# Designs tried in a protein design run: peptides against a protein of PDB entry 4BOS. Part 108

Target 1, 163 residues: chain A of PDB entry 4BOS
Amino acid sequence: PVLTRTVVPADNSCLFTSVYYVVEGGVLNPACAPEMRRLIAQIVASDPDFYSEAILGKTNQEYCDWIKRDDTWGGAIEISILSKFYQCEICVVDTQTVRIDRFGEDAGYTKRVLLIYDGIHYDPLQRNFPDPDTPPLTIFSSNDDIVLVQALELADEARRRRQ
Target 2, 163 residues: chain A of PDB entry 4BOS as posed
Amino acid sequence: PVLTRTVVPADNSALFTSVYYVVEGGVLNPACAPEMRRLIAQIVASDPDFYSEAILGKTNQEYCDWIKRDDTWGGAIEISILSKFYQCEICVVDTQTVRIDRFGEDAGYTKRVLLIYDGIHYDPLQRNFPDPDTPPLTIFSSNDDIVLVQALELADEARRRRQ

## One batch from the design tools (peptide; made by RFdiffusion4, then SolubleMPNN)

Design b1_p23_5_s1 (from b1_p23_5, 12 letters changed)
Fold by OpenDDE base, seed 2:
Structure b1_p23_5_s1 (fold): chain B 163 residues (1-163), chain A 23 residues (1-23)
Amino acid sequence: as target 1 above (163 residues)
Amino acid sequence: MEADIEKMIKEREELNARFYASL
């Protein structure tokens, strides 16, 4: 089994497309972004005490309007929210630092998904199998630490290619 | 992507930093 990257469009919504891809078992649907943005806004709006100006850098309402735009970038807030929504750990391997940020690691989820991030763009990761009739795997056990090692190796190779 | 990449990167990093600091 080999961990591979699926390139999604660089259309400002790559985070949402990538998350959707992995949590839905490998479905590429860039049109998912508007609904996911609305979901984020709804959750942010529901908890103004946590999602305060101290975090958002703007009012709760302003952030909700901002994230629903089709040209704004999601980040850690969105990943955290989506981790909770989909009840899975979201692991993001950074090709610049060759480190993994884990979202939902303390929530007790049984599943994890992986994204690769280069400082600008997000792509989903999947495990391909030698048997061509076996579909790629995007949802892993939260106990599968081998996939994290493979993600780090993939990120390290990506970094070397850019240097 | 046609957005001002430098600006977008900075804004995301600032948002992320504030979020991480709140945890």
Scores: peptide ipSAE 0.661, ipTM 0.924, DockQ to the pose 0.671
Fold by OpenDDE base, seed 5:
Structure b1_p23_5_s1 (fold): chain B 163 residues (1-163), chain A 23 residues (1-23)
Amino acid sequence: as target 1 above (163 residues)
Amino acid sequence: MEADIEKMIKEREELNARFYASL
């Protein structure tokens, strides 16, 4: 079993496309972004006490309008919200630092998904199997630490290619 | 275009930092 990445379009919505890919079991759908952006805006709007100006750097309403634009980049806020929405741990391996940021790790979820991030672009990760009849896996056990090791190895190789 | 990308990177990093600080 080998962990690999699927390169998604760099169209300002790669985070949403990547999350959708892994939580839906390996479905590439770049058209998913508008609805996911609306979902984020709805959740942000629902809790202005937590999603305050101190966090957002702008008013709650301004952030909601901003994230719904097709040319703005999601980040940690969006990942944390999507982790809760899909009830899974979202692990992001960074190719610049070779470190994993885990979202939802203390929530008690039974499953985890993985993304790879280079400081600009997000891509989804999947496990491929030797048997061609066995489809790639994108949803892992939250106890599967081997996949995290594999993600770090993949990120380390990516970093070396850019050195 | 490079200048625009750099601004977007910094904006996301600042937003992420504020979020992480709130946790």
Scores: peptide ipSAE 0.657, ipTM 0.919, DockQ to the pose 0.507
Fold by OpenDDE base, seed 1:
Structure b1_p23_5_s1 (fold): chain B 163 residues (1-163), chain A 23 residues (1-23)
Amino acid sequence: as target 1 above (163 residues)
Amino acid sequence: MEADIEKMIKEREELNARFYASL
């Protein structure tokens, strides 16, 4: 089995497309972003005490309007929210640092999904099997630490390609 | 129009930093 990267469009919504891909078992749907952005805005708006101006750098309402634009980039806030919404740990391996940021790691989720991030673009990760008739796996056990090692290896290789 | 990538990177990094610090 090999962990592989599926390149999604660089259309400013790659984070949402990537998350959707992995949580839906490998479904590529670039049109998913608008609804996911609305979901983020709804959740942000629901808790202005937590999602305060001190965190957002703008008012809660301004952030909600901002994230619903089709050209704005999601980040840690969005990943955190989506982790909770989909009830899964979202692990993001960074090719610049070769480190993994784990979202939802203390929530007790049984499922884990993985993204790869290069400082600009997000892509989903999947496990491909030698048997071509076995579909790729995007949802892993939260106890599967081998996949995290594989993700780090993949990130390290990506970093070397930039050298 | 071409996006100001450097600006967007910086904004996201700053937002991420504020969020991480609040956890």
Scores: peptide ipSAE 0.668, ipTM 0.921, DockQ to the pose 0.660
Fold by OpenDDE base, seed 3:
Structure b1_p23_5_s1 (fold): chain B 163 residues (1-163), chain A 23 residues (1-23)
Amino acid sequence: as target 1 above (163 residues)
Amino acid sequence: MEADIEKMIKEREELNARFYASL
Protein backbone atom coordinates (compact mmCIF):
# COMPACT_ATOMS: atom_id res chain seq x y z
CA PRO B 1 0.00 0.00 0.00
CA VAL B 2 1.14 3.51 -0.83
CA LEU B 3 0.01 6.97 0.20
CA THR B 4 -0.90 9.17 -2.74
CA ARG B 5 -2.04 12.71 -3.40
CA THR B 6 -5.26 13.56 -5.22
CA VAL B 7 -5.03 16.98 -6.84
CA VAL B 8 -8.17 19.03 -6.32
CA PRO B 9 -9.02 22.28 -8.14
CA ALA B 10 -7.15 25.44 -7.19
CA ASP B 11 -10.35 27.47 -6.94
CA ASN B 12 -9.73 29.21 -3.59
CA SER B 13 -11.75 26.49 -1.83
CA CYS B 14 -9.23 23.65 -2.01
CA LEU B 15 -9.13 23.32 1.77
CA PHE B 16 -12.83 22.62 1.99
CA THR B 17 -12.81 20.30 -1.01
CA SER B 18 -9.86 18.40 0.44
CA VAL B 19 -11.42 17.98 3.87
CA TYR B 20 -14.70 16.86 2.34
CA TYR B 21 -12.85 14.35 0.18
CA VAL B 22 -11.10 12.62 3.06
CA VAL B 23 -13.94 12.64 5.60
CA GLU B 24 -16.42 11.31 3.05
CA GLY B 25 -14.20 8.43 2.02
CA GLY B 26 -12.80 9.76 -1.22
CA VAL B 27 -15.62 11.78 -2.74
CA LEU B 28 -14.47 14.67 -4.90
CA ASN B 29 -17.09 17.41 -4.66
CA PRO B 30 -15.85 20.96 -5.31
CA ALA B 31 -19.43 22.17 -4.86
CA CYS B 32 -19.22 21.41 -1.13
CA ALA B 33 -17.42 24.67 -0.33
CA PRO B 34 -20.34 27.11 0.07
CA GLU B 35 -22.05 24.96 2.69
CA MET B 36 -18.81 24.30 4.53
CA ARG B 37 -18.04 28.01 4.58
CA ARG B 38 -21.45 28.66 6.10
CA LEU B 39 -20.75 26.00 8.71
CA ILE B 40 -17.48 27.70 9.64
CA ALA B 41 -19.21 31.06 9.93
CA GLN B 42 -21.86 29.54 12.16
CA ILE B 43 -19.30 28.03 14.51
CA VAL B 44 -17.23 31.22 14.63
CA ALA B 45 -20.32 33.29 15.36
CA SER B 46 -21.32 30.94 18.18
CA ASP B 47 -18.19 31.69 20.22
CA PRO B 48 -17.16 35.34 19.94
CA ASP B 49 -15.19 35.13 23.18
CA PHE B 50 -12.79 32.60 21.73
CA TYR B 51 -12.91 33.82 18.15
CA SER B 52 -12.07 37.37 19.14
CA GLU B 53 -10.54 40.26 17.25
CA ALA B 54 -7.21 39.33 18.81
CA ILE B 55 -7.28 36.12 16.78
CA LEU B 56 -9.29 37.11 13.74
CA GLY B 57 -7.72 40.51 13.08
CA LYS B 58 -11.26 41.77 12.48
CA THR B 59 -14.58 41.59 14.28
CA ASN B 60 -16.28 38.23 14.65
CA GLN B 61 -19.07 39.30 12.31
CA GLU B 62 -16.63 40.62 9.72
CA TYR B 63 -14.78 37.31 9.75
CA CYS B 64 -18.00 35.38 9.29
CA ASP B 65 -18.87 37.49 6.28
CA TRP B 66 -15.34 37.17 4.95
CA ILE B 67 -15.08 33.38 5.15
CA LYS B 68 -18.41 33.00 3.34
CA ARG B 69 -16.97 34.69 0.26
CA ASP B 70 -16.19 32.26 -2.53
CA ASP B 71 -12.65 33.57 -3.01
CA THR B 72 -11.19 33.72 0.52
CA TRP B 73 -8.72 31.16 1.83
CA GLY B 74 -9.37 28.99 4.84
CA GLY B 75 -6.58 28.07 7.19
CA ALA B 76 -5.83 26.75 10.65
CA ILE B 77 -9.03 28.13 12.16
CA GLU B 78 -11.13 26.30 9.58
CA ILE B 79 -9.18 23.06 9.98
CA SER B 80 -9.56 23.13 13.75
CA ILE B 81 -13.29 23.72 13.46
CA LEU B 82 -13.75 20.97 10.89
CA SER B 83 -11.76 18.55 13.03
CA LYS B 84 -14.23 19.10 15.85
CA PHE B 85 -17.22 18.95 13.55
CA TYR B 86 -16.24 15.67 11.92
CA GLN B 87 -14.82 14.26 15.16
CA CYS B 88 -11.47 13.26 13.70
CA GLU B 89 -7.85 14.33 13.72
CA ILE B 90 -6.87 16.34 10.70
CA CYS B 91 -3.18 15.95 10.00
CA VAL B 92 -1.61 18.42 7.59
CA VAL B 93 1.79 17.64 6.14
CA ASP B 94 3.65 20.72 4.91
CA THR B 95 5.90 20.26 1.88
CA GLN B 96 7.89 23.39 2.68
CA THR B 97 8.89 22.36 6.19
CA VAL B 98 8.33 18.58 5.96
CA ARG B 99 6.42 18.53 9.21
CA ILE B 100 2.94 17.49 10.25
CA ASP B 101 0.55 19.72 12.15
CA ARG B 102 -2.10 17.70 13.93
CA PHE B 103 -5.47 19.23 14.65
CA GLY B 104 -7.63 17.54 17.26
CA GLU B 105 -4.81 15.37 18.56
CA ASP B 106 -5.81 15.96 22.18
CA ALA B 107 -9.52 15.30 21.66
CA GLY B 108 -9.27 11.52 21.85
CA TYR B 109 -10.58 10.85 18.35
CA THR B 110 -10.09 7.32 17.05
CA LYS B 111 -9.77 8.38 13.43
CA ARG B 112 -7.52 10.69 11.45
CA VAL B 113 -7.43 12.09 7.94
CA LEU B 114 -4.53 13.64 6.08
CA LEU B 115 -3.98 16.68 3.89
CA ILE B 116 -0.88 17.91 2.11
CA TYR B 117 -0.11 21.64 2.02
CA ASP B 118 2.47 23.55 -0.02
CA GLY B 119 2.00 27.02 1.46
CA ILE B 120 -0.77 27.90 -0.96
CA HIS B 121 -2.78 24.82 -1.94
CA TYR B 122 -4.32 21.93 0.01
CA ASP B 123 -4.80 18.43 -1.40
CA PRO B 124 -6.18 15.25 0.19
CA LEU B 125 -4.13 12.12 0.79
CA GLN B 126 -5.29 8.53 0.38
CA ARG B 127 -3.87 5.04 0.73
CA ASN B 128 -3.99 2.87 -2.37
CA PHE B 129 -3.96 -0.90 -2.10
CA PRO B 130 -2.41 -3.54 -4.37
CA ASP B 131 -5.78 -5.24 -4.76
CA PRO B 132 -7.56 -3.33 -7.52
CA ASP B 133 -10.90 -4.30 -6.02
CA THR B 134 -10.10 -2.52 -2.75
CA PRO B 135 -10.94 1.18 -2.91
CA PRO B 136 -8.51 3.79 -1.58
CA LEU B 137 -8.65 4.57 2.12
CA THR B 138 -8.90 8.14 3.40
CA ILE B 139 -9.84 7.56 7.05
CA PHE B 140 -7.13 6.04 9.21
CA SER B 141 -6.79 4.88 12.77
CA SER B 142 -5.39 7.53 15.08
CA ASN B 143 -2.90 4.83 16.10
CA ASP B 144 -1.65 4.37 12.54
CA ASP B 145 1.75 6.01 12.72
CA ILE B 146 2.85 4.41 9.47
CA VAL B 147 0.59 6.72 7.51
CA LEU B 148 2.28 9.72 9.14
CA VAL B 149 5.68 8.40 8.09
CA GLN B 150 4.39 7.92 4.57
CA ALA B 151 3.02 11.46 4.57
CA LEU B 152 6.41 12.83 5.57
CA GLU B 153 8.06 10.83 2.81
CA LEU B 154 5.58 12.19 0.32
CA ALA B 155 6.22 15.75 1.48
CA ASP B 156 9.98 15.28 1.35
CA GLU B 157 9.76 13.99 -2.20
CA ALA B 158 7.62 16.97 -3.17
CA ARG B 159 10.17 19.33 -1.66
CA ARG B 160 13.02 17.63 -3.52
CA ARG B 161 11.18 17.99 -6.81
CA ARG B 162 11.06 21.75 -6.29
CA GLN B 163 14.82 22.01 -5.63
CA MET A 1 -6.85 31.44 -7.57
CA GLU A 2 -6.73 35.15 -6.80
CA ALA A 3 -4.25 37.28 -8.68
CA ASP A 4 -2.80 38.88 -5.54
CA ILE A 5 -1.24 35.66 -4.27
CA GLU A 6 1.49 37.26 -2.18
CA LYS A 7 -1.01 39.33 -0.24
CA MET A 8 -3.25 36.34 0.38
CA ILE A 9 -0.35 34.20 1.56
CA LYS A 10 0.74 36.87 4.00
CA GLU A 11 -2.75 37.41 5.34
CA ARG A 12 -3.29 33.69 5.93
CA GLU A 13 0.09 33.33 7.59
CA GLU A 14 -0.68 36.20 9.93
CA LEU A 15 -4.10 34.78 10.75
CA ASN A 16 -2.62 31.34 11.38
CA ALA A 17 0.07 32.83 13.61
CA ARG A 18 -2.48 34.65 15.75
CA PHE A 19 -4.52 31.48 16.07
CA TYR A 20 -1.57 29.29 17.02
CA ALA A 21 -0.45 31.85 19.57
CA SER A 22 -3.85 31.66 21.25
CA LEU A 23 -3.58 27.93 21.88
Scores: peptide ipSAE 0.655, ipTM 0.924, DockQ to the pose 0.670

Design b1_p23_5_s2 (from b1_p23_5, 9 letters changed)
Fold by OpenDDE base, seed 1:
Structure b1_p23_5_s2 (fold): chain B 163 residues (1-163), chain A 23 residues (1-23)
Amino acid sequence: as target 1 above (163 residues)
Amino acid sequence: MPADIEKMKAEREELNARFYASL
């Protein structure tokens, strides 16, 4: 089995497309972004005490309006929210630093999904199997640390290609 | 992609930093 990257469109919504891809078991749906953005805005709006101006850099309402735009980039806030929403650990391997940021790692989730991030673009990761008739796996056990090692290897290779 | 990638990147990094600092 090999961990591979599926390149999703660089249309400003790659984070949402990538998350949707992995949590839905490998479904590529770039049209998912508007609804996911609205979901984020709803959750942010529901807790103005936590999602304060100190965190958002703008008022709660302004952030909600901002994230619903089709050209704004989601980040750690969105990943954290989506981790909670989908009840899974979201692991993001960064090709610039070759490290993994784990969202929801202390929540006790039984499953994890993986994204690869280059500082600009997010892509989903999947495990391909030698049998071409076996579909790729995007949802892993939260105890599967081998996939994290493979993600780091993939990130390191990506970094080396840019050097 | 947006015309000003550097601006968008910086904005995301700032937001990320704010969030991480809140943890």
Scores: peptide ipSAE 0.672, ipTM 0.929, DockQ to the pose 0.734
Fold by OpenDDE base, seed 4:
Structure b1_p23_5_s2 (fold): chain B 163 residues (1-163), chain A 23 residues (1-23)
Amino acid sequence: as target 1 above (163 residues)
Amino acid sequence: MPADIEKMKAEREELNARFYASL
């Protein structure tokens, strides 16, 4: 089995598209972004004590309005929220540092999904199988550390290609 | 992509830093 990257559109909503792809088992749907942005806003709005101005850099309401725009970039806040919402660990491998940030690793989730990040763009990762009749896997066991190694290898190769 | 990628990147990194600091 080989871990591969599926390139999603660079339309400012690649994070949401990528998360949707992996949590839905490999469904590419760029149209998912508006609803996912709204979901983020709803969750942020529901806990103004945690999602404070200190974290958001703006008022809770202002952040909610901001993240619902079609041209704003989500980040760690969004990934953390989506990890909790989908009840899975979201692992993001960075091609610039060749490091993995794990969101939800302390929550005890049994599932993990993987994204690759190049400092600007997010893409989903999937495992392809030799059997063409076996669909790619996007949801892994949280105990599957091999997939993390493969993600690091993929990121390292991507970094080398830029040099 | 946005008109100013560097600005967007910096904004995301700042937000990320604030979030990580809160953990």
Scores: peptide ipSAE 0.672, ipTM 0.930, DockQ to the pose 0.689
Fold by OpenDDE base, seed 5:
Structure b1_p23_5_s2 (fold): chain B 163 residues (1-163), chain A 23 residues (1-23)
Amino acid sequence: as target 1 above (163 residues)
Amino acid sequence: MPADIEKMKAEREELNARFYASL
């Protein structure tokens, strides 16, 4: 089995497209972003004590309006929220540092999904199988540390190609 | 992608830093 990258469009919503892809078992739907942005805004608005101006760098309402725009980039806040919403660990391997940031790692989720990030663009990761009749896997056991090793290898190769 | 990629990148990194500092 090999861990591979599926390239999604670079349309300012690659994070949302990538998360949707992995949590839905490999469904590519670039049109998912507007609804996911509204979901984020709803959750941010629901907890102004945590999502304060100190964290957001702007008022809670301003952030909600900002993230709903089709040309703004989501980040760690969005990944954290989506991890909780989908009840899974979201692991992001960074090709610039060859490190993995794990969101929801202390929540006790049984499932994990993986994204690859290059400092600008997010793509989803999937495991392909030798049997052509076996569909790719995007949802892994939270105990599957092999997939994390494979993700690091993939990121390291990507970094070498840029050097 | 937006015209000013560097600005968007910096904005995301700053926002990420604020979030991580809150943990």
Scores: peptide ipSAE 0.674, ipTM 0.930, DockQ to the pose 0.713
Fold by OpenDDE base, seed 2:
Structure b1_p23_5_s2 (fold): chain B 163 residues (1-163), chain A 23 residues (1-23)
Amino acid sequence: as target 1 above (163 residues)
Amino acid sequence: MPADIEKMKAEREELNARFYASL
């Protein structure tokens, strides 16, 4: 089994597309972004005490309007929210630092999904199997640390290719 | 992708920093 990257469109919504891909078991649907952005806005709006100006850098309402735009980039806030929404750990391996940021790691989720991030673009990761008839796996056990090692290896390879 | 990638990258990084600082 090999961990591989599926390149999704660089249309400003790659984060949402990538998350959707992995949590839905490998479904590529770039059209999912508007609804996911709306979901983020709804959750942000529901808790203005937590999602304050200190966190958002703008008013709660302004952030909600901002994230619903089709040309704004989601980040850690969105990943954190989506982790909670989908009840899974979202692990993001960064090709610049060769480090994994784990969202939801303390929530006790039984499943994890993986994204790869290069500082600009997000892509989903999947495990391919030798048997071509076995579909790729995008949802892993939260106890599967091997997949994290594989993700780091993939990121390191990507970094080395840039050097 | 937007024309000003650096601006958007910086914006994301700022937001990320704020979020991480709140944890």
Scores: peptide ipSAE 0.674, ipTM 0.929, DockQ to the pose 0.727

Design b1_p23_5_s3 (from b1_p23_5, 11 letters changed)
Fold by OpenDDE base, seed 4:
Structure b1_p23_5_s3 (fold): chain B 163 residues (1-163), chain A 23 residues (1-23)
Amino acid sequence: as target 1 above (163 residues)
Amino acid sequence: MPADVEEQVARRKELDARFYASL
């Protein structure tokens, strides 16, 4: 089995598209972004004590309005929220540092999904199998550390290609 | 891609840093 990257559109909503892809088992749907953004806003709005101005850098309402724009980038806040919402660990491998940030690792989730990030763009990762009749896997066991190694290898290769 | 990638990166890094500090 080989871990591969599916390139999603660079339309400012690549994070949402990528998360949707992996949590839905490999469904590419760039049209999911508006609803994903609204979901984030709803969750942020639901806990103004946690999602405070100190964290958001703006009022809770202002952040909600901001993240619902079609041209604003999601980040760690969004990934953390989506991890909780989908009840899975979201692992982001960074091609610039060749490091993995794990969101939800302390929650005890049994599932993990993987994204690859290059500093400006997110893409989903999937495992392809030799059997063409076996669909790619996007949801892994949280105990599958091999997939993390493969993600690091993929990121390292991507970094080397830029050098 | 956005009109100003550098601005987007900086903005997101700032937001993320605040979040990480809160954990």
Scores: peptide ipSAE 0.490, ipTM 0.887, DockQ to the pose 0.679
Fold by OpenDDE base, seed 5:
Parts: structure tokens; sequence; C-alpha cells
Structure b1_p23_5_s3 (fold): chain B 163 residues (1-163), chain A 23 residues (1-23)
């Protein structure tokens, strides 16, 4: 089995497209972003005590309006929210540092999904199988540390190609 | 990609930093 990258469009919503891809079992839908942005805004608006101006860098309402724009980039805040919403660990391997940031790692989720990040763009990762009749896997056991090793290898190769 | 990539990257880094500082 090989861990591979599926390149999604660089249309300002690659994070949302990538998360949707992995949590839905490999469904590429670039049109998912508006609804996911609204979901994020709804969750942020529901907890102004936690999602305060100190965290958001702007008022809760201003942030909600901002994230719903089609040209704004999500990041760690959005990933953490989506991790909780989908009840899975989201692991992001960074090709610039060859490190993995794990979101939801202390929540006790049984599932994990993986993204690859190059400092600008997010893409989803999937496991391909030798049997052509076996579909790729995007949802892994949270105990599957092999997939994390494979993600690091993939990121390291990507970094070498840029050097 | 957007025309203002550098600005987008900077904004994302700032927001990420605020989030991680809250942990």
Amino acid sequence: as target 1 above (163 residues)
Amino acid sequence: MPADVEEQVARRKELDARFYASL
C-alpha cells in the first residue's frame, strides 16, 4: 500500500476541499467550500467566550463574516473545528518542515485523516492498494502510526524536489 | 492562486499563532 496525494484546485478553498475529500472517503467536491465556511462561522459564533477577539484577532462577528468570503484562507482554527465536528483526528504533514501537526489528538477519536501542506496549499492524502478493485482509503485508525511515517516520507520527497 | 499570496500567507500565520498560543 502506498500513500498518495490528490491535487485539489488552488482556488482559495483548498483546505475545505481537502478536509471534505478525506472525511467523506475520497469525494472530490470543490463546491463544498461555501457550506463548510458557513459551518465554521456558525460554530465560532456559538462560542464567543472561547473564540474571543484575543484568539481571532478581530471581533467574533467580523471573523464569521470574513471566513464566509470565498477568497479567505482557513487554517489551524478551522482544522480544529472540523476535527471536532467530524469526530476525527486531522493530521497535517508540512513539506517545508517535514513535521506533522495533529489536531484532536487528545480527544480520543478512533479515526484519523491526513492532509499535506506546503505553506500555501493543502491537499488530501489517501492510501492506494495493489488490488485495482480495492478503493483508496482516506480514513485510518488513530493507532495507525505507519501512515504517519509514510506521510513524512512523502513530505520529505516533496521537499527534496524543491531544493 | 490569489494575487496577494504573501498577504494571505502572513494572515494565516498570524491566526495560526494566536490559536496555538491559546492551547
Scores: peptide ipSAE 0.612, ipTM 0.916, DockQ to the pose 0.666
Fold by OpenDDE base, seed 2:
Structure b1_p23_5_s3 (fold): chain B 163 residues (1-163), chain A 23 residues (1-23)
Amino acid sequence: as target 1 above (163 residues)
Amino acid sequence: MPADVEEQVARRKELDARFYASL
């Protein structure tokens, strides 16, 4: 088994597309972004005390309007929210630093999904199996630390290719 | 992709920083 990257469109919504891909078991649907953006906005709006200006950098309402635009980029805030919503750990391996940021790691989730990030673009990661009849795996056990090692290796290879 | 990638990157970094600072 090998961990591989599926390149999703660079259409300003790659984060949402990538998350959707992995949490839905490998479904590529770029049209999912508007609904996911709205979901984020709904969750942010539901807790203005937590999602304050200190976190958002703008008023709660302004942020909600902003994230629902089709040309704004999500990041750590959105990942953390989606982790909670989908009840899974979201692990993001960064090809620039060769480090993994783990969202939801303290929540006790039983499953994890993986994204790869190059400083601009997010893509989903999947495990391919030697048997062509076995579909790729995108949802892993939260105890599967081997997949994290594989993600780091993939990121390191990507970094080396740029050097 | 947006016309101004640098602006988007900077904005994301700002938001990420705020998030991590809140932890």
Scores: peptide ipSAE 0.618, ipTM 0.918, DockQ to the pose 0.732
Fold by OpenDDE base, seed 3:
Structure b1_p23_5_s3 (fold): chain B 163 residues (1-163), chain A 23 residues (1-23)
Amino acid sequence: as target 1 above (163 residues)
Amino acid sequence: MPADVEEQVARRKELDARFYASL
């Protein structure tokens, strides 16, 4: 089994496309972004005490309007929200630092998904199997530490290619 | 990607930093 990267479009919504890909079992749907942006805005608006100006860098309402634009980039805030919404740990391996940021790690979720981030673009990760009839896996056990090792190896290889 | 990639990167980094600081 090999962990591989699927490159999604760099259309300002790569984070949303990537999350959708992994949580839906490997479905590439670049058109998912508008609804996911609305979902984020809805959740942000629902808790203005937590999602304050300190976190958002702007008023709650301004952030909601901003994230719903089709040309704004999501980040850690969105990943955290989507982790809770989909009830899974979202692990992001960074090719610049070769580190994994884990969202939802303390929530007790039984499943995890993985993204790879290069400082600009997010892509989904999946496990491919030697048996060509076995479809790629995007949803892993939260106890599967092997996939985290594989993600780090993939990130390290990516960094070496840039050197 | 948009023409203002550098600006978008900077904005994302700022937002991420704010989020992580809140943890």
Scores: peptide ipSAE 0.684, ipTM 0.931, DockQ to the pose 0.697

Design b1_p23_5_s4 (from b1_p23_5, 11 letters changed)
Fold by OpenDDE base, seed 3:
Structure b1_p23_5_s4 (fold): chain B 163 residues (1-163), chain A 23 residues (1-23)
Amino acid sequence: as target 1 above (163 residues)
Amino acid sequence: MPADLAEQIARRKALDERFYASL
């Protein structure tokens, strides 16, 4: 088995598309972003004590309005929220640093999904199998450390290609 | 567009940095 990336559109909503892809088992749906943005805004609004101006750099309401725009980028805040919503660990491998940021790592989730990030764009990762009749896997066991090694290898290769 | 993209990158970076610092 080999870990590969699926390039999703760079349409300002790549994070949402990528998360949806992996948590839904490999469904590419760029149209998912508006609803996911609304979900983020709803969750942010529900906890103004945690999602304060100190974290958001603006008022809670201003952030909610901002993230619902179709031209604003999601990031770590959104990943953290989506990890909780989908009840899975979201692992982001960074091709610039060749490191993995793990969201939800202490929540006790049994599942993990993986994204690859280059500092600007997010793409989903999936495991492909030699048997063409076996569909790609996007949801892994949180005990599967092999997939993390493979993600690091993929990121390292990406970094080498840029050099 | 280049200016808009640069601003978008900077804005998201600032947000992420604040969030990581809060953890």
Scores: peptide ipSAE 0.472, ipTM 0.867, DockQ to the pose 0.532
Fold by OpenDDE base, seed 2:
Structure b1_p23_5_s4 (fold): chain B 163 residues (1-163), chain A 23 residues (1-23)
Amino acid sequence: as target 1 above (163 residues)
Amino acid sequence: MPADLAEQIARRKALDERFYASL
């Protein structure tokens, strides 16, 4: 089995597309972004005490309006929210640092999904199998540390190609 | 990269850093 990336459009909504891809078992749907942005805004709005101006850098309402724009980028806030929403650990391997940031790691989720991030763009990761008739796997056990090693290897290779 | 993109990246990184610090 080989861990591979599926390149999603760089349309400012790559994070949402990538998350949707992995949590839905490999469904590429760039049109998912508007609804996911709305979901983020709803959750942010629901907890102004946590999602305060100190955290958001703007008022809660301003952030909600901002993230619902089709040209704004999601990030750690969105990943953390989506981790909770989908009840899965979201692991982001960064090709610049060759590190994995794990969202939801302390929540006790039984499943994890993986994204690869290069500093400006998110793509989903999947495990391809030798049997071409076996569909790729995007949802892994939270105990599957091999996939994390493979993700780091993939990121390291990507970094080396840039050097 | 375009100035607009650079600013966009900086804004998102600032948001993320604040959030990471709060966790």
Scores: peptide ipSAE 0.463, ipTM 0.866, DockQ to the pose 0.489
Fold by OpenDDE base, seed 5:
Structure b1_p23_5_s4 (fold): chain B 163 residues (1-163), chain A 23 residues (1-23)
Amino acid sequence: as target 1 above (163 residues)
Amino acid sequence: MPADLAEQIARRKALDERFYASL
């Protein structure tokens, strides 16, 4: 089995598209972003004590309005929220640092999904199998540390290509 | 809101760093 990258559009909503892809088992739907942005805004608005101005750098309301724009970027806040919403660990391998940030790692989720990030763009990762009749896998066991090693290898190769 | 790519990257990074620091 080989871990591979599926390139999604760089349309300011790549994070949402990538998360949707992996949690839905490999469904590419760039049109998913507006509803996912609305979901983020709803959850942020529901907990102004945690999502405070001190954390957001702006009022809770201003952040909600901002993230619902079609030209703004999601990040760690959104990944954290989506991890909890989908009840899975979201692992992001960074090609700039060759490091994995794990969201939801202490929540006890049995499943994990993987994204690759280059500092600007997010793409989903999937495992391809030698058997052409076996569809790619996007949802892994949270105990599968091999996939994390494979993700690091993939990121390291990507970094070398840029150097 | 940020108009150019560089500013957009910087602002998102700043947001994320504050979030990480809160955890």
Scores: peptide ipSAE 0.465, ipTM 0.864, DockQ to the pose 0.538; fails the geometry check
Fold by OpenDDE base, seed 4:
Structure b1_p23_5_s4 (fold): chain B 163 residues (1-163), chain A 23 residues (1-23)
Amino acid sequence: as target 1 above (163 residues)
Amino acid sequence: MPADLAEQIARRKALDERFYASL
């Protein structure tokens, strides 16, 4: 079993594509982004007290319109929202820092998914198995800390390649 | 690095930092 990176298009919607990939069990669908952006906007709009101007840096409505553009980047807000929506911990390993940011870690979810981030691009991570008839795994137990170690190893290797 | 990319990175990072601080 080895943790591998699936490179998704760098089309400004890589976060959404990557999240969709892992939560849907390994389905690559770059066309998912518009609907996921709308989902984010709907959730942001539903709680203007939490998603305030102080947090967003703009009005709630302006943020909703902004995130629905096809050329704007998702980030921590979107990951947090998607973690809650899909009821799973989303772990993002950063190749620049070789650290993992865990979204939803205190929510008590039984599942976790993993993304790799290089500062400008998100890709999904999956576990491949030796048996070619066994499909890759993208949804892990929240108790599976080995996958986090493997993610850190991938990030560290990626960082080394840039040095 | 292209100016537009640098601006995009800075904008997203600033936004994320505010969110992290709110958690």
Scores: peptide ipSAE 0.472, ipTM 0.869, DockQ to the pose 0.478

